# Peptides against a protein of PDB entry 6B9H, part 11

Target 1, 151 residues: chain A of PDB entry 6B9H
Amino acid sequence: AELCESLLTWIQTFNVDAPCQTVEDLTNGVVMAQVLQKIDPAYFDENWLNRIKTEVGDNWRLKISNLKKILKGILDYNHEILGQQINDFTLPDVNLIGEHSDAAELGRMLQLILGCAVNCEQKQEYIQAIMMMEESVQHVVMTAIQELMSK

## One batch from the design tools (peptide; made by RFdiffusion4, then SolubleMPNN)

Design b1_p10_2_s3 (from b1_p10_2, 4 letters changed)
Fold by OpenDDE base, seed 4:
Structure b1_p10_2_s3 (fold): chain B 151 residues (1-151), chain A 10 residues (1-10)
Amino acid sequence: as target 1 above (151 residues)
Amino acid sequence: SVRDFFLSLL
């Protein structure tokens, strides 16, 4: 999916420790958790990160468990820190991500992380970084942000 | 434009 591929490119700019080259690499949630920690290390601190299992392998049940924790963290962050600036009426299906590596649903998860980045304390830094990306990626990111801002 | 959009978010 275009959304997933563009946001995967965006995620790669964070240079996290976990492998993040493919859609499959993101399905265990480890990359996403590390990205969230970079976005707001005070909120997504070491205690939070330690709840995410890193040695998941191909176990889709463990993937889903991680993804549920990450989604919960994102939603809590939006409520507690960002003041619910993101439209979460269409939440990603973490079961499809974990079991089937569903790119469309993964894109929706990454979109929520994008929402965290462009609304966090360092939003200016992340927005400026996005503005340095390929035009085609910027366009997809823009659309994704607009969707989040709409009710 | 896309650029204007992101500038509006700053």
Scores: peptide ipSAE 0.748, ipTM 0.965, DockQ to the pose 0.941
Fold by OpenDDE base, seed 3:
Structure b1_p10_2_s3 (fold): chain B 151 residues (1-151), chain A 10 residues (1-10)
Amino acid sequence: as target 1 above (151 residues)
Amino acid sequence: SVRDFFLSLL
């Protein structure tokens, strides 16, 4: 999916420790968790990150477990810190991500993380970083943000 | 434009 591929490119700019080259690399949630910690390390602190299992392999049940924790973290962050500024009426299906590496659903998850970045304390820095990306990626990101912030 | 959109978010 175009959304997933563009946001994968965006995720790669965070330079996290975990492998993040393919859609499959993101399905265990480890990259996502590390990205969220970079976005707001005070909220997504080491205690939070330590709840995400890193040695998952191909175990889709463990992937789903991690993804559920991450999704909950995002939603809690939206409520507690961002003031519910992200529209979450269409949540990603973490089962499809974990079990089938569904790119469309993964795109939705990454879209929520995008929402965190463009609304966090350092939102200006993340927005400016996006503005330096390839124009085609910027266009997809723009559409994704517009969808998130729509009433 | 895309640029104007992101500028509007700043």
Scores: peptide ipSAE 0.746, ipTM 0.965, DockQ to the pose 0.949
Fold by OpenDDE base, seed 2:
Structure b1_p10_2_s3 (fold): chain B 151 residues (1-151), chain A 10 residues (1-10)
Amino acid sequence: as target 1 above (151 residues)
Amino acid sequence: SVRDFFLSLL
């Protein structure tokens, strides 16, 4: 999916420790958790990150467990820190991500993380970084942000 | 434009 591919490119700019080259690399949630920690390390602290299982392999049940924790973290962050600036209009289906590597649903998960980045304390820095990306990626990111803002 | 959009977010 276009959304997923563009946001994967965006995720790669965080230079996290976990492999993040493919859609499949993102399905266990480890990359996403590490990205969230970079976005707000005070909220997504080491104690939070340690709740995410890192050695899940192809176990889709463990993937889903991680993804549920991450989604919960995002929603809580939105409510507690961002003042509900990110609407949970349509939540990603983490079961489809974990079991089937569904790119469309993964894209929606990454979109929520994008929402965290462009609304966090360091939002200006993230926005400026996005402005340095390929124009085609910027366009997709813009659309994704607009969707979050409109709902 | 895309640029104007992101500038408006700053």
Scores: peptide ipSAE 0.747, ipTM 0.965, DockQ to the pose 0.947
Fold by OpenDDE base, seed 1:
Structure b1_p10_2_s3 (fold): chain B 151 residues (1-151), chain A 10 residues (1-10)
Amino acid sequence: as target 1 above (151 residues)
Amino acid sequence: SVRDFFLSLL
């Protein structure tokens, strides 16, 4: 999906420790968890990150378990820190991500993370970084943000 | 424009 591919490119700008070259690399949630920690290390602290299993392999059940924790973290962050600035009425299906590497649903998960980045304390830095990306990626990101901010 | 959109978020 175009959304997933563009947001994968965006995720890669975080330079996390975990492999993040392909859609499948993101399905275990480890990259996403590390990105969230970079976005707000006070909230997504080491204790939170340690709840995400890193040695998952191809175990789709473990992937889903991680993804559920990450989704919960995102939702809690929006409620507790961001004051529900982004809309979460269309939640990604983490089962499809974990079991089938569904790119469309993964894109929706990454979109939620994008919402965290552009509304966090360091939103200016993330917005400016996005403005330096390829124009086609910027356009997709813009659309994704607009969708999050609309009811 | 895309640029104007991101500027509006700052």
Scores: peptide ipSAE 0.747, ipTM 0.965, DockQ to the pose 0.940

Design b1_p10_2_s4 (from b1_p10_2, 3 letters changed)
Fold by OpenDDE base, seed 3:
Structure b1_p10_2_s4 (fold): chain B 151 residues (1-151), chain A 10 residues (1-10)
Amino acid sequence: as target 1 above (151 residues)
Amino acid sequence: SVKEFFQSLL
């Protein structure tokens, strides 16, 4: 999916420790968790990050467990810190991500993380970083943000 | 434009 591929490119700019080259690399949630910690390390602190299992392999049940925790973290962050500025009426299906590496649903998850970045304390820095990305990626990201912030 | 969109978010 175009959304997933563009946001994968965006995720790669965070330079996290976990492998993040392919869609499959993102399905265990480890990259996502590390990205969220970079976005707001005070909220997504080490205690939070330590709840995410790192040695998952191909165990889709463990992937789903991680993804559920991450999704909950994102939603809680939206409510507690961002003031519910992200429209979450269409949540990603973490089962499809974990079990089938569904790129469309993964795109939705990354879209929520994008929402965190463009609304966090350092939102200006993240927005400016996006503005330096390839034009085609910027178009996709723009659409994704518009969808998130729509009432 | 895309540029104007992101500038509006700043």
Scores: peptide ipSAE 0.721, ipTM 0.960, DockQ to the pose 0.949
Fold by OpenDDE base, seed 5:
Structure b1_p10_2_s4 (fold): chain B 151 residues (1-151), chain A 10 residues (1-10)
Amino acid sequence: as target 1 above (151 residues)
Amino acid sequence: SVKEFFQSLL
């Protein structure tokens, strides 16, 4: 999926500790959790991050468990910190991500994280970083942001 | 443009 591939490229700019080279690398939620911590370490603190299991392997049930926690964290962040500056109009199906590595649904999850980044305290830095990416990626990111803001 | 869009977000 175009959205997933573009946002994977975006996720890679965070230089998190966990492997983040492929779609499969993202399905256990560890990369996403580490990205969220970078976005707002005061909210997504160590206590929050410690709830995400890192030794998941190919266990899709554990992946889904992590992804549910991450999704909940994003939604809570949107409500408690961002003041609903973004909308959760269409939630990703974390079951499809965990069990089937569904790229389209993963793209939706990454889109929500994008919403966090472009509305967080350091939003200007993240926006400027996006502006340094390839134009094709920027276009997809733009569309993704517009979708979040328009629903 | 894409550039103008992101600039508008700043």
Scores: peptide ipSAE 0.722, ipTM 0.961, DockQ to the pose 0.943
Fold by OpenDDE base, seed 2:
Structure b1_p10_2_s4 (fold): chain B 151 residues (1-151), chain A 10 residues (1-10)
Amino acid sequence: as target 1 above (151 residues)
Amino acid sequence: SVKEFFQSLL
């Protein structure tokens, strides 16, 4: 999916420790958790990150467990820190992500993380970084942000 | 434009 591919490119700019080259690399949630920690390390602290299992392999049940924790973290962050600036209009289906590597649903998960980045304390820095990306990626990111803002 | 959009977010 275009959304997923563009946001994967965006995720790669965080230079996290976990492999993040493919859609499959993101399905266990480890990359996403590490990205969230970079976005707000005070909220997504080491104790939070340690709740995400890192050695899940192809176990889709463990992937889903991680993804559920991450989604919960995003929603809580939105409510507690961002003042509900990000609407949980249509939540991603983490079961489809974990079991089937569904790119469309993964894209929606990454969109929520994008929402965290462009609304966090360091939002200006993230926005400026996005402005330096390829135009085609910027278009997709713009649309994704607009969707978050409109709902 | 895309540029104007992101500038408006700053």
Scores: peptide ipSAE 0.721, ipTM 0.960, DockQ to the pose 0.946
Fold by OpenDDE base, seed 1:
Structure b1_p10_2_s4 (fold): chain B 151 residues (1-151), chain A 10 residues (1-10)
Amino acid sequence: as target 1 above (151 residues)
Amino acid sequence: SVKEFFQSLL
């Protein structure tokens, strides 16, 4: 999916420790968890990150378990810190991500993370970084943000 | 434009 591909490119700008070259690399949630920690290390602290299992392999059940924790973290962050600035009525299906590497649903998960970045304390830095990306990626990101901020 | 959009978020 175009959304997933563009947001994968965006995720890669975080330079996290975990491999993040392919869609499948993101399905275990480890990259996403590390990105969230960069976005707000006070909220997504080491204790939170340690709840995400890193040695998952191809175990789709463990992937789903991680993804559920990450989704919960995003939703809690939105309510507790961001004051519900982003809309979460269309939640990604983490089962499809974990079991089938569904790119469309993964894109929706990454979109939620994008919402965290552009509304967090360091939103200016993340927005400016996006403005330096390829024009086609910027356009997709813009559309994704607009969708999040609309009801 | 895309540029104007992101500027509006700053």
Scores: peptide ipSAE 0.723, ipTM 0.960, DockQ to the pose 0.940

Design b1_p10_3_s1 (from b1_p10_3, 5 letters changed)
Fold by OpenDDE base, seed 2:
Structure b1_p10_3_s1 (fold): chain B 151 residues (1-151), chain A 10 residues (1-10)
Amino acid sequence: as target 1 above (151 residues)
Amino acid sequence: SVREQMEQLL
């Protein structure tokens, strides 16, 4: 999916420790958790990160478990910190992500993380970084932001 | 425009 590929490119700008080159790399949630910690390390602290299982391999059940924790973290962050500035009604299907590496649903998950970035304390810096991205990627990312903020 | 979009986001 175009959304997923563009947001994968965006995710790669965070330079996290976990491999993040393919859609499959993101399905275990480890990259996403590390990105969230970079976005707001006070909220997504070490205790939170430690709840995400590493070394899950191809175990889709463990992937789904991680993804559920991440989704909950995102939703809680939006409620507790961001004041629900993003749409909470269209949630990604983490089962499809974990079991089938569904790119469309992964795109929705990454879009929620994007929402966290553009509404966090360092929102100005993240928005500026997006404005400097390659045009085709920038367009998709900005459209995704607008979708979140308009609902 | 891209500039207008940026202003909407900031």
Scores: peptide ipSAE 0.031, ipTM 0.697, DockQ to the pose 0.542
Fold by OpenDDE base, seed 3:
Structure b1_p10_3_s1 (fold): chain B 151 residues (1-151), chain A 10 residues (1-10)
Amino acid sequence: as target 1 above (151 residues)
Amino acid sequence: SVREQMEQLL
């Protein structure tokens, strides 16, 4: 999906330690967790990050377990820190992500992370970084942001 | 432009 591909490009700008070149690379949640830690290291601290299993391989059950923790973290962050500025209007199906590497659902997951970035303490810096991306990516990301903020 | 639209979000 175009949303997923554009947000994958966006995710890559975080330069996390975990591999993040393909959709499949994101399905275990490790990249997502590391990105969230960069977004707000006080909230997504080392204790939180340590709950995400890094040695997952192709075990889709472990992927789903990680993804559930990620999603919960995002939702809790939205509630506790962001003041519910981001509604969980359509939650991603983490089962489809973990078991089938579903790009559309992954796109929705990454969109939630995008929401965290553009509403966090450093939101202006993240928005500015997006504005420096390739125009086609900017378009998709901007549309995704608008969708989040319209809910 | 997309850039201008995003600047409006700031």
Scores: peptide ipSAE 0.033, ipTM 0.716, DockQ to the pose 0.791
Fold by OpenDDE base, seed 5:
Structure b1_p10_3_s1 (fold): chain B 151 residues (1-151), chain A 10 residues (1-10)
Amino acid sequence: as target 1 above (151 residues)
Amino acid sequence: SVREQMEQLL
């Protein structure tokens, strides 16, 4: 999916420790958890990150477990820290991500992380970085931001 | 423009 591929490119700008070159690399949630920690290390701290299992391999049940924790973290962050500045949004189906590597649903998950970045304490820096991305990718990312703000 | 709209988020 176009959204997923563009947001994968965006995720890669965080330069996390976990492999993040392919859609499959994102399905275990480890990259997403590390990105969230970079966005707000005070909230997504070491204790939170330690709840995400590493060395998941191809175990889709463990992937889903991680993804559920990440989704909950994102939702809690929106309520507790961002003050619900992001309107109601359709939630991704983490079962489809974990079991089938569904790119469309993964894109929706990454869009929620995008929402965290553009509303966090360092939102100005993240927005400026997005504005410097390659044109075609930037267009998709910026459209995704607009969708988050308009729902 | 879209860029101007994004700048309003700053």
Scores: peptide ipSAE 0.033, ipTM 0.710, DockQ to the pose 0.470
Fold by OpenDDE base, seed 1:
Structure b1_p10_3_s1 (fold): chain B 151 residues (1-151), chain A 10 residues (1-10)
Amino acid sequence: as target 1 above (151 residues)
Amino acid sequence: SVREQMEQLL
């Protein structure tokens, strides 16, 4: 999906330690967790990150388990820290992400992470980074932000 | 414009 590919490009700008070159690389949740820690290390601290299993391999059950924890973290962050600035619209189906590497659902998950970035304490820095992205990617990312900020 | 939209987000 175009959303997923553009947001994958955005995710790559974080330069996390975990491999993040392909859609499949994101399906175990490790990259997502590391990105969230960069967004707000006080909230997504080391104790939180340690709940995410890193040696997952192709085990779709472990992928789903990680993804559920990450989704919960995102939702809790929105309620506890961001003051529900991001609308809790249709949630991504983490089962499809973990078991089938569903790009559309993965895109929706990454969109939630995007929402965290553009509403966090360092939102200005993340917005500036988005403004420097390749035009076609930038357009998709901005559209995704607009969708998040609307009810 | 994208820039204006970003500024509104801030």
Scores: peptide ipSAE 0.033, ipTM 0.710, DockQ to the pose 0.553

Design b1_p10_3_s2 (from b1_p10_3, 5 letters changed)
Fold by OpenDDE base, seed 1:
Structure b1_p10_3_s2 (fold): chain B 151 residues (1-151), chain A 10 residues (1-10)
Amino acid sequence: as target 1 above (151 residues)
Amino acid sequence: SVREQMLALL
C-alpha cells in the first residue's frame, strides 16, 4: 500500500537499531517500539521497551503479542500524554499484520505512530524532518497527518 | 502548500 511504503520510508529516518528495510521487518513490532522510544523516551522507557520480545522470528503469535502491546502503548500515550489530540479512527488489525504482513493494516499502525510524533513535545522537529522528505513521500505523509488531525 | 499545512500543525 502507498501509505505503508511512504511511512516505512519515514520510519527509516529514525535510524533505529532493529532492521527496518522491508514491510516484513516491521511486522514483529520491534522497530515500532524503538521508534516510539525515540519519540518519547520518558514514556516509552526501557522498562516498557523490555516488554517487547526481540526473539520472534517467524512466530506470528509472538508478533501479534508484540503488536498488541505496542498498540496499547500508543492508545495509552494518546490518552495520558497527548490528551486525545488524534481523532477517532479504525484501529489496525494487528492479527493481519502479524500473521499475513498486511500492508494496509501496517500502514494504519504506522500512521498512529506518526500521530505520536507530530503531537509530542518534539513535534516541531518531526514536522521539519517531514518537510525535508522526497516530494511523493512527503505528500502521502502529510495527507496521513491531515487525516489524523481533522475532526 | 505543503509547508503551510505543516506550519498549521504547530
Scores: peptide ipSAE 0.037, ipTM 0.711, DockQ to the pose 0.561
Fold by OpenDDE base, seed 5:
Structure b1_p10_3_s2 (fold): chain B 151 residues (1-151), chain A 10 residues (1-10)
Amino acid sequence: as target 1 above (151 residues)
Amino acid sequence: SVREQMLALL
């Protein structure tokens, strides 16, 4: 999916330690957790990160378990820190991500992480970094931001 | 500019 591929490119700008070259690399949630820690290390601290299993391989049950924890973390962060209610968005189906590597659902998950970045303490720096992205990718990312901001 | 428009949303 176009949204997923563009947001994968955006995720790669964080330069996390975990492999993040393909859609499949994102399905275990480890990259997402490391990105969230960079966005707000006080909230997504080492204790939170340690709850994410790193050695999951192709075990889709462990992937789903990680993804559920990450989705909960995102929702709690929006409620407790950002003061945002996510009521106009369809939440990603983490079962489809973990079991089938569904790119459309993964795109929705990455859009929620994008929402955290553009509303966090460093929101100005993140939006400026997006302005430096290649035009075609930037267009998709900015459209995703506009969708978030309009709701 | 597009940048200014996006910053205005923040």
Scores: peptide ipSAE 0.033, ipTM 0.703, DockQ to the pose 0.418
Fold by OpenDDE base, seed 2:
Structure b1_p10_3_s2 (fold): chain B 151 residues (1-151), chain A 10 residues (1-10)
Amino acid sequence: as target 1 above (151 residues)
Amino acid sequence: SVREQMLALL
């Protein structure tokens, strides 16, 4: 999906420790967790990050477990910190991500993380970074932001 | 412009 590929490119700008070159690399949630920690390390602290299993391999059950924790973290962050500027509309199906590497659902998950970035304390920094991205990617990312903030 | 639209989000 175009959304997923563009947001994968966006995720790569965070330069996390975990491999993040492919859609498959994102399905275990480790990259997502590390990105969230960069977005707000006070909220997504080491105690939170330690709940995400890093040695998952191809175990789709462990992937789903990680993804559920990440989704919950995102939703809690929006409620507790961001004042629910992002509601729980059209939540990603983490089962499809973990078991089938579903790009469309992964795109929705990454869109929620994008929402965290553009509404966090350092929102200005992340918006500036997006404005420096390649135009085609920038367009998709901006459209995704508009969708989140219009609802 | 795209830039103006992004800045409007701040």
Scores: peptide ipSAE 0.035, ipTM 0.706, DockQ to the pose 0.623
Fold by OpenDDE base, seed 4:
Structure b1_p10_3_s2 (fold): chain B 151 residues (1-151), chain A 10 residues (1-10)
Amino acid sequence: as target 1 above (151 residues)
Amino acid sequence: SVREQMLALL
């Protein structure tokens, strides 16, 4: 999916430790968790990050478990820190991500992370970085932001 | 514009 691929490119700008070159690399949630920690390390602290299993391999059950924790973290962050700006947004199906590497649903998950970035304390830095991205990617990312803010 | 909308988030 175009959204997923563009947001994958965006995710790669975080330069996390975990492999993040393919859609499959994101399905275990480790990259997502590390990105969230970069976005707000006070909220997504080491205690939170330690709940995410890093050695999951191809175990889709463990992937889904991680993804559920991440999704919960995102939702809680939106409620507790961001003022529920993404409330009632269509949630990703983490089962499809974990079991089938569903790019469309992964795109939805990454979009939620995008929402965290553009509304966090350092939102200006992330917005500026997005505004300097390659045009085709920037277009998709900015459109995704618009969708988030309209709901 | 999209750019202006993004700037409004600041």
Scores: peptide ipSAE 0.034, ipTM 0.709, DockQ to the pose 0.379

Design b1_p10_3_s3 (from b1_p10_3, 6 letters changed)
Fold by OpenDDE base, seed 4:
Structure b1_p10_3_s3 (fold): chain B 151 residues (1-151), chain A 10 residues (1-10)
Amino acid sequence: as target 1 above (151 residues)
Amino acid sequence: SVLDQMKALL
């Protein structure tokens, strides 16, 4: 999906340790967890990160378990830290991500992480970085932000 | 708002 591919490109700008070249690379949640830690290391600290299982391989059950933890972390972060600035919308189906590598659902998951970045304490830096992205990618990312913030 | 901030950077 266009959203997923553009947000994958955005995710790659974080330069996390885990492989993050393909949609499949994101399905175990490890990259997403490392990105969230970069966004807010005080909230998504080592204790939180240690709840995410590494070396998942092709085990879709473990992928789903990780993704559920990450989704919960994102929702809790929005409530506890960001003041629920993101509008209510369809949540990603982590089962489809873990079991089928569903790009559309993965795109929705990455969009929630985007919401964390553009609402966090360092939001200006993340927004500035987005403004410097390649035009086609920037357009998709900005549209995704607009959807999150719409009332 | 975030959108206003983005618009200001354009």
Scores: peptide ipSAE 0.030, ipTM 0.688, DockQ to the pose 0.156
Fold by OpenDDE base, seed 1:
Parts: C-alpha cells; sequence; structure tokens
Structure b1_p10_3_s3 (fold): chain B 151 residues (1-151), chain A 10 residues (1-10)
C-alpha cells in the first residue's frame, strides 16, 4: 500500500538498531518498539521495550504477540500522555500483519506511530523533519496526519 | 490545508 511504503520511508529516518529496510522487517514489531522508545523514552522505557521479543524469526504467533503489546502501548500512550488528541479509528488487524505481512494493516499501525510522533513533546522536531522529506513521501505522510487530526 | 493543520500542531 502507498501509505505503508511512505511510512516505511518515514520510519527509516529514525535510524533504529533493528533492520528496517522492508515491510517484512516491520512485521515482528521490533522496529516499531524501538521507534516508540525514541519518540518518548520516558514512557516507552527499557522495561517496556524488554517486553518485546527480539528473536522472533518467522514465527507469526510471536510476531502477533509483539504487535499486540505495541498496539496496547500506543493506545495507552494516547490515553495517558497525549490526552486523546488522536481520533479513534479502526484498529489495525495485527493478526494480518503478523501472519500475512498485510501492507494495508501495517500502514494503519505505522500511522498510529506517526500520530504519537506529531503529538509528543518533541512534535515540533518531527513535523519539521516531515516537511523536509521527498515530495511524494511527504504528501502521503501529511495526508495521513490530516486524517489523524480530522474530526 | 494539510500544511496549515501541521503548523497548527506547533
Amino acid sequence: as target 1 above (151 residues)
Amino acid sequence: SVLDQMKALL
């Protein structure tokens, strides 16, 4: 999906330790967890990150387990820290991400992470970085932000 | 515009 590919490019700007070159690289949740820690290390601290299994391989059940923890973390962050500034949408189907590498559902998951970035304490820096992205990617990311902010 | 919405977040 266009959303997934553009948000993958955005995710790559975080330069996390885990491999993050392909859609498949994101399906185990490790990259997502490391990105969230960069967004807010006080909330997504080392204790939180340690709940995410890193040696997952192709085990789709372990992927789903990680993704469920990450989704819960995002939702809790929105409630506890962001003050519900992000609209409620249909939640991504983490089963489809973990078992089938579903790009559309992965895009929706990454959009939630985008919401965390553009509403966190360092939102100014993240928004500025997005405004400097390549035009085609920037367009998709900005549209995704608009969707998050529209009520 | 989307740009205006982003600026409003700052």
Scores: peptide ipSAE 0.032, ipTM 0.698, DockQ to the pose 0.300
Fold by OpenDDE base, seed 5:
Formats: structure tokens, sequence, C-alpha cells
Structure b1_p10_3_s3 (fold): chain B 151 residues (1-151), chain A 10 residues (1-10)
């Protein structure tokens, strides 16, 4: 999906340690967890990150386990830190991401992470970085932000 | 516009 590919490009700007070149690279949740730690290392600290298994391989059951933890972390962060209710959003199906590498569902997951970035303490830096992205990618990312803000 | 909304967050 176009949303997933554009948000993958956005995720790559974080330069995390885990491989993050393909959609498949994101399906185990390790990149997502490392990105969240960069967004707010006080909340997504080492204790939180250590709950995410790094040696997953192609085990879709382990992928889903990681993705469930990450989704919970995102939702808890929104409620506890950002003060935002996620009542009007369709949550991503992490089973489809882990088992089938579903790009549409992965896009929705990355959009939630985007929401964390544009509402966190360092939101100004993240918004500025988005405004400097290549125009076609920027358009998709900005549209995704608008959808978040409209709900 | 979307851009204006983003700028409003700064």
Amino acid sequence: as target 1 above (151 residues)
Amino acid sequence: SVLDQMKALL
C-alpha cells in the first residue's frame, strides 16, 4: 500500500539498528520498538524494549507476540502520556501483519507510531523533518497526520 | 490545508 511504503520511508529516517529496508523487515516489530524508544526513551525504556524478542526469524507467532506488545505500548502511551483517546480509529490487525505481512494493516500500525511522533515532547523536530521529506512521500505522510488530527 | 495544520502544532 502507498501509505505503508511512504511510512516505511519515514521510519527509515530514524536510522535504527535493526534492518528497516523492506515491509518484511517491519513485520517482527523490532524496528517499531526501536523507533518508539527514540520517540520517548523515558517511557519506552530499556525494560520495555527488552520485552520485544529480537531473534524472531520467520516465526509468525513470535512476530504477532511482539506486535501485540508494541500496539499495547502505543495505546498506553497515548492514554497515559499524550492524553489522547483512540476511540475513532480502526486498530491494525497484528495477526495479518505477522502471518501475512499485510501492507495495509502495517500502514495503520505505522500511522499510530506517526501519531506518537507528532504529539510527543519532540513533536516540533519530527514535524519539521516531515516537512523536508520528498514531496510525494510528504504528501502521503501529511495526509495521514490530517486523518489523525481529524478524529 | 494539511500544511497549515502541521504548522499550527509548532
Scores: peptide ipSAE 0.033, ipTM 0.701, DockQ to the pose 0.319
Fold by OpenDDE base, seed 3:
Structure b1_p10_3_s3 (fold): chain B 151 residues (1-151), chain A 10 residues (1-10)
Amino acid sequence: as target 1 above (151 residues)
Amino acid sequence: SVLDQMKALL
């Protein structure tokens, strides 16, 4: 999906340790967890990160387990830290992500992470970074932000 | 705001 591919490009700018070249690379949640830690290391600290299993392989059950923890973390972060600045949004189906590498649902998950970045303490820095992205990718990312803020 | 800044580029 266009959203997923553009947000994959955005995710790659974080330069996390885990492989993040393909859609499938994101389905185990490890990249997402490392990105969230970069966004707010005080909240997504080592104790939180240690709950995410790193050696998952192709085990879709373990992928889904990680993704559920990540989704919960995002929702809790929005409630506890961001004051729920993001309006009610359709939640991604983590089962489809973990079991089928569903790009559309993965895009929605990455969009929630985008929401964390543009509302966190370093939001201005993330916005500036987005403004420097290639035009076609930037357009999709900015549209995704608009959807989060105005829905 | 974040939204205003994004809208300015769209």
Scores: peptide ipSAE 0.034, ipTM 0.695, DockQ to the pose 0.209

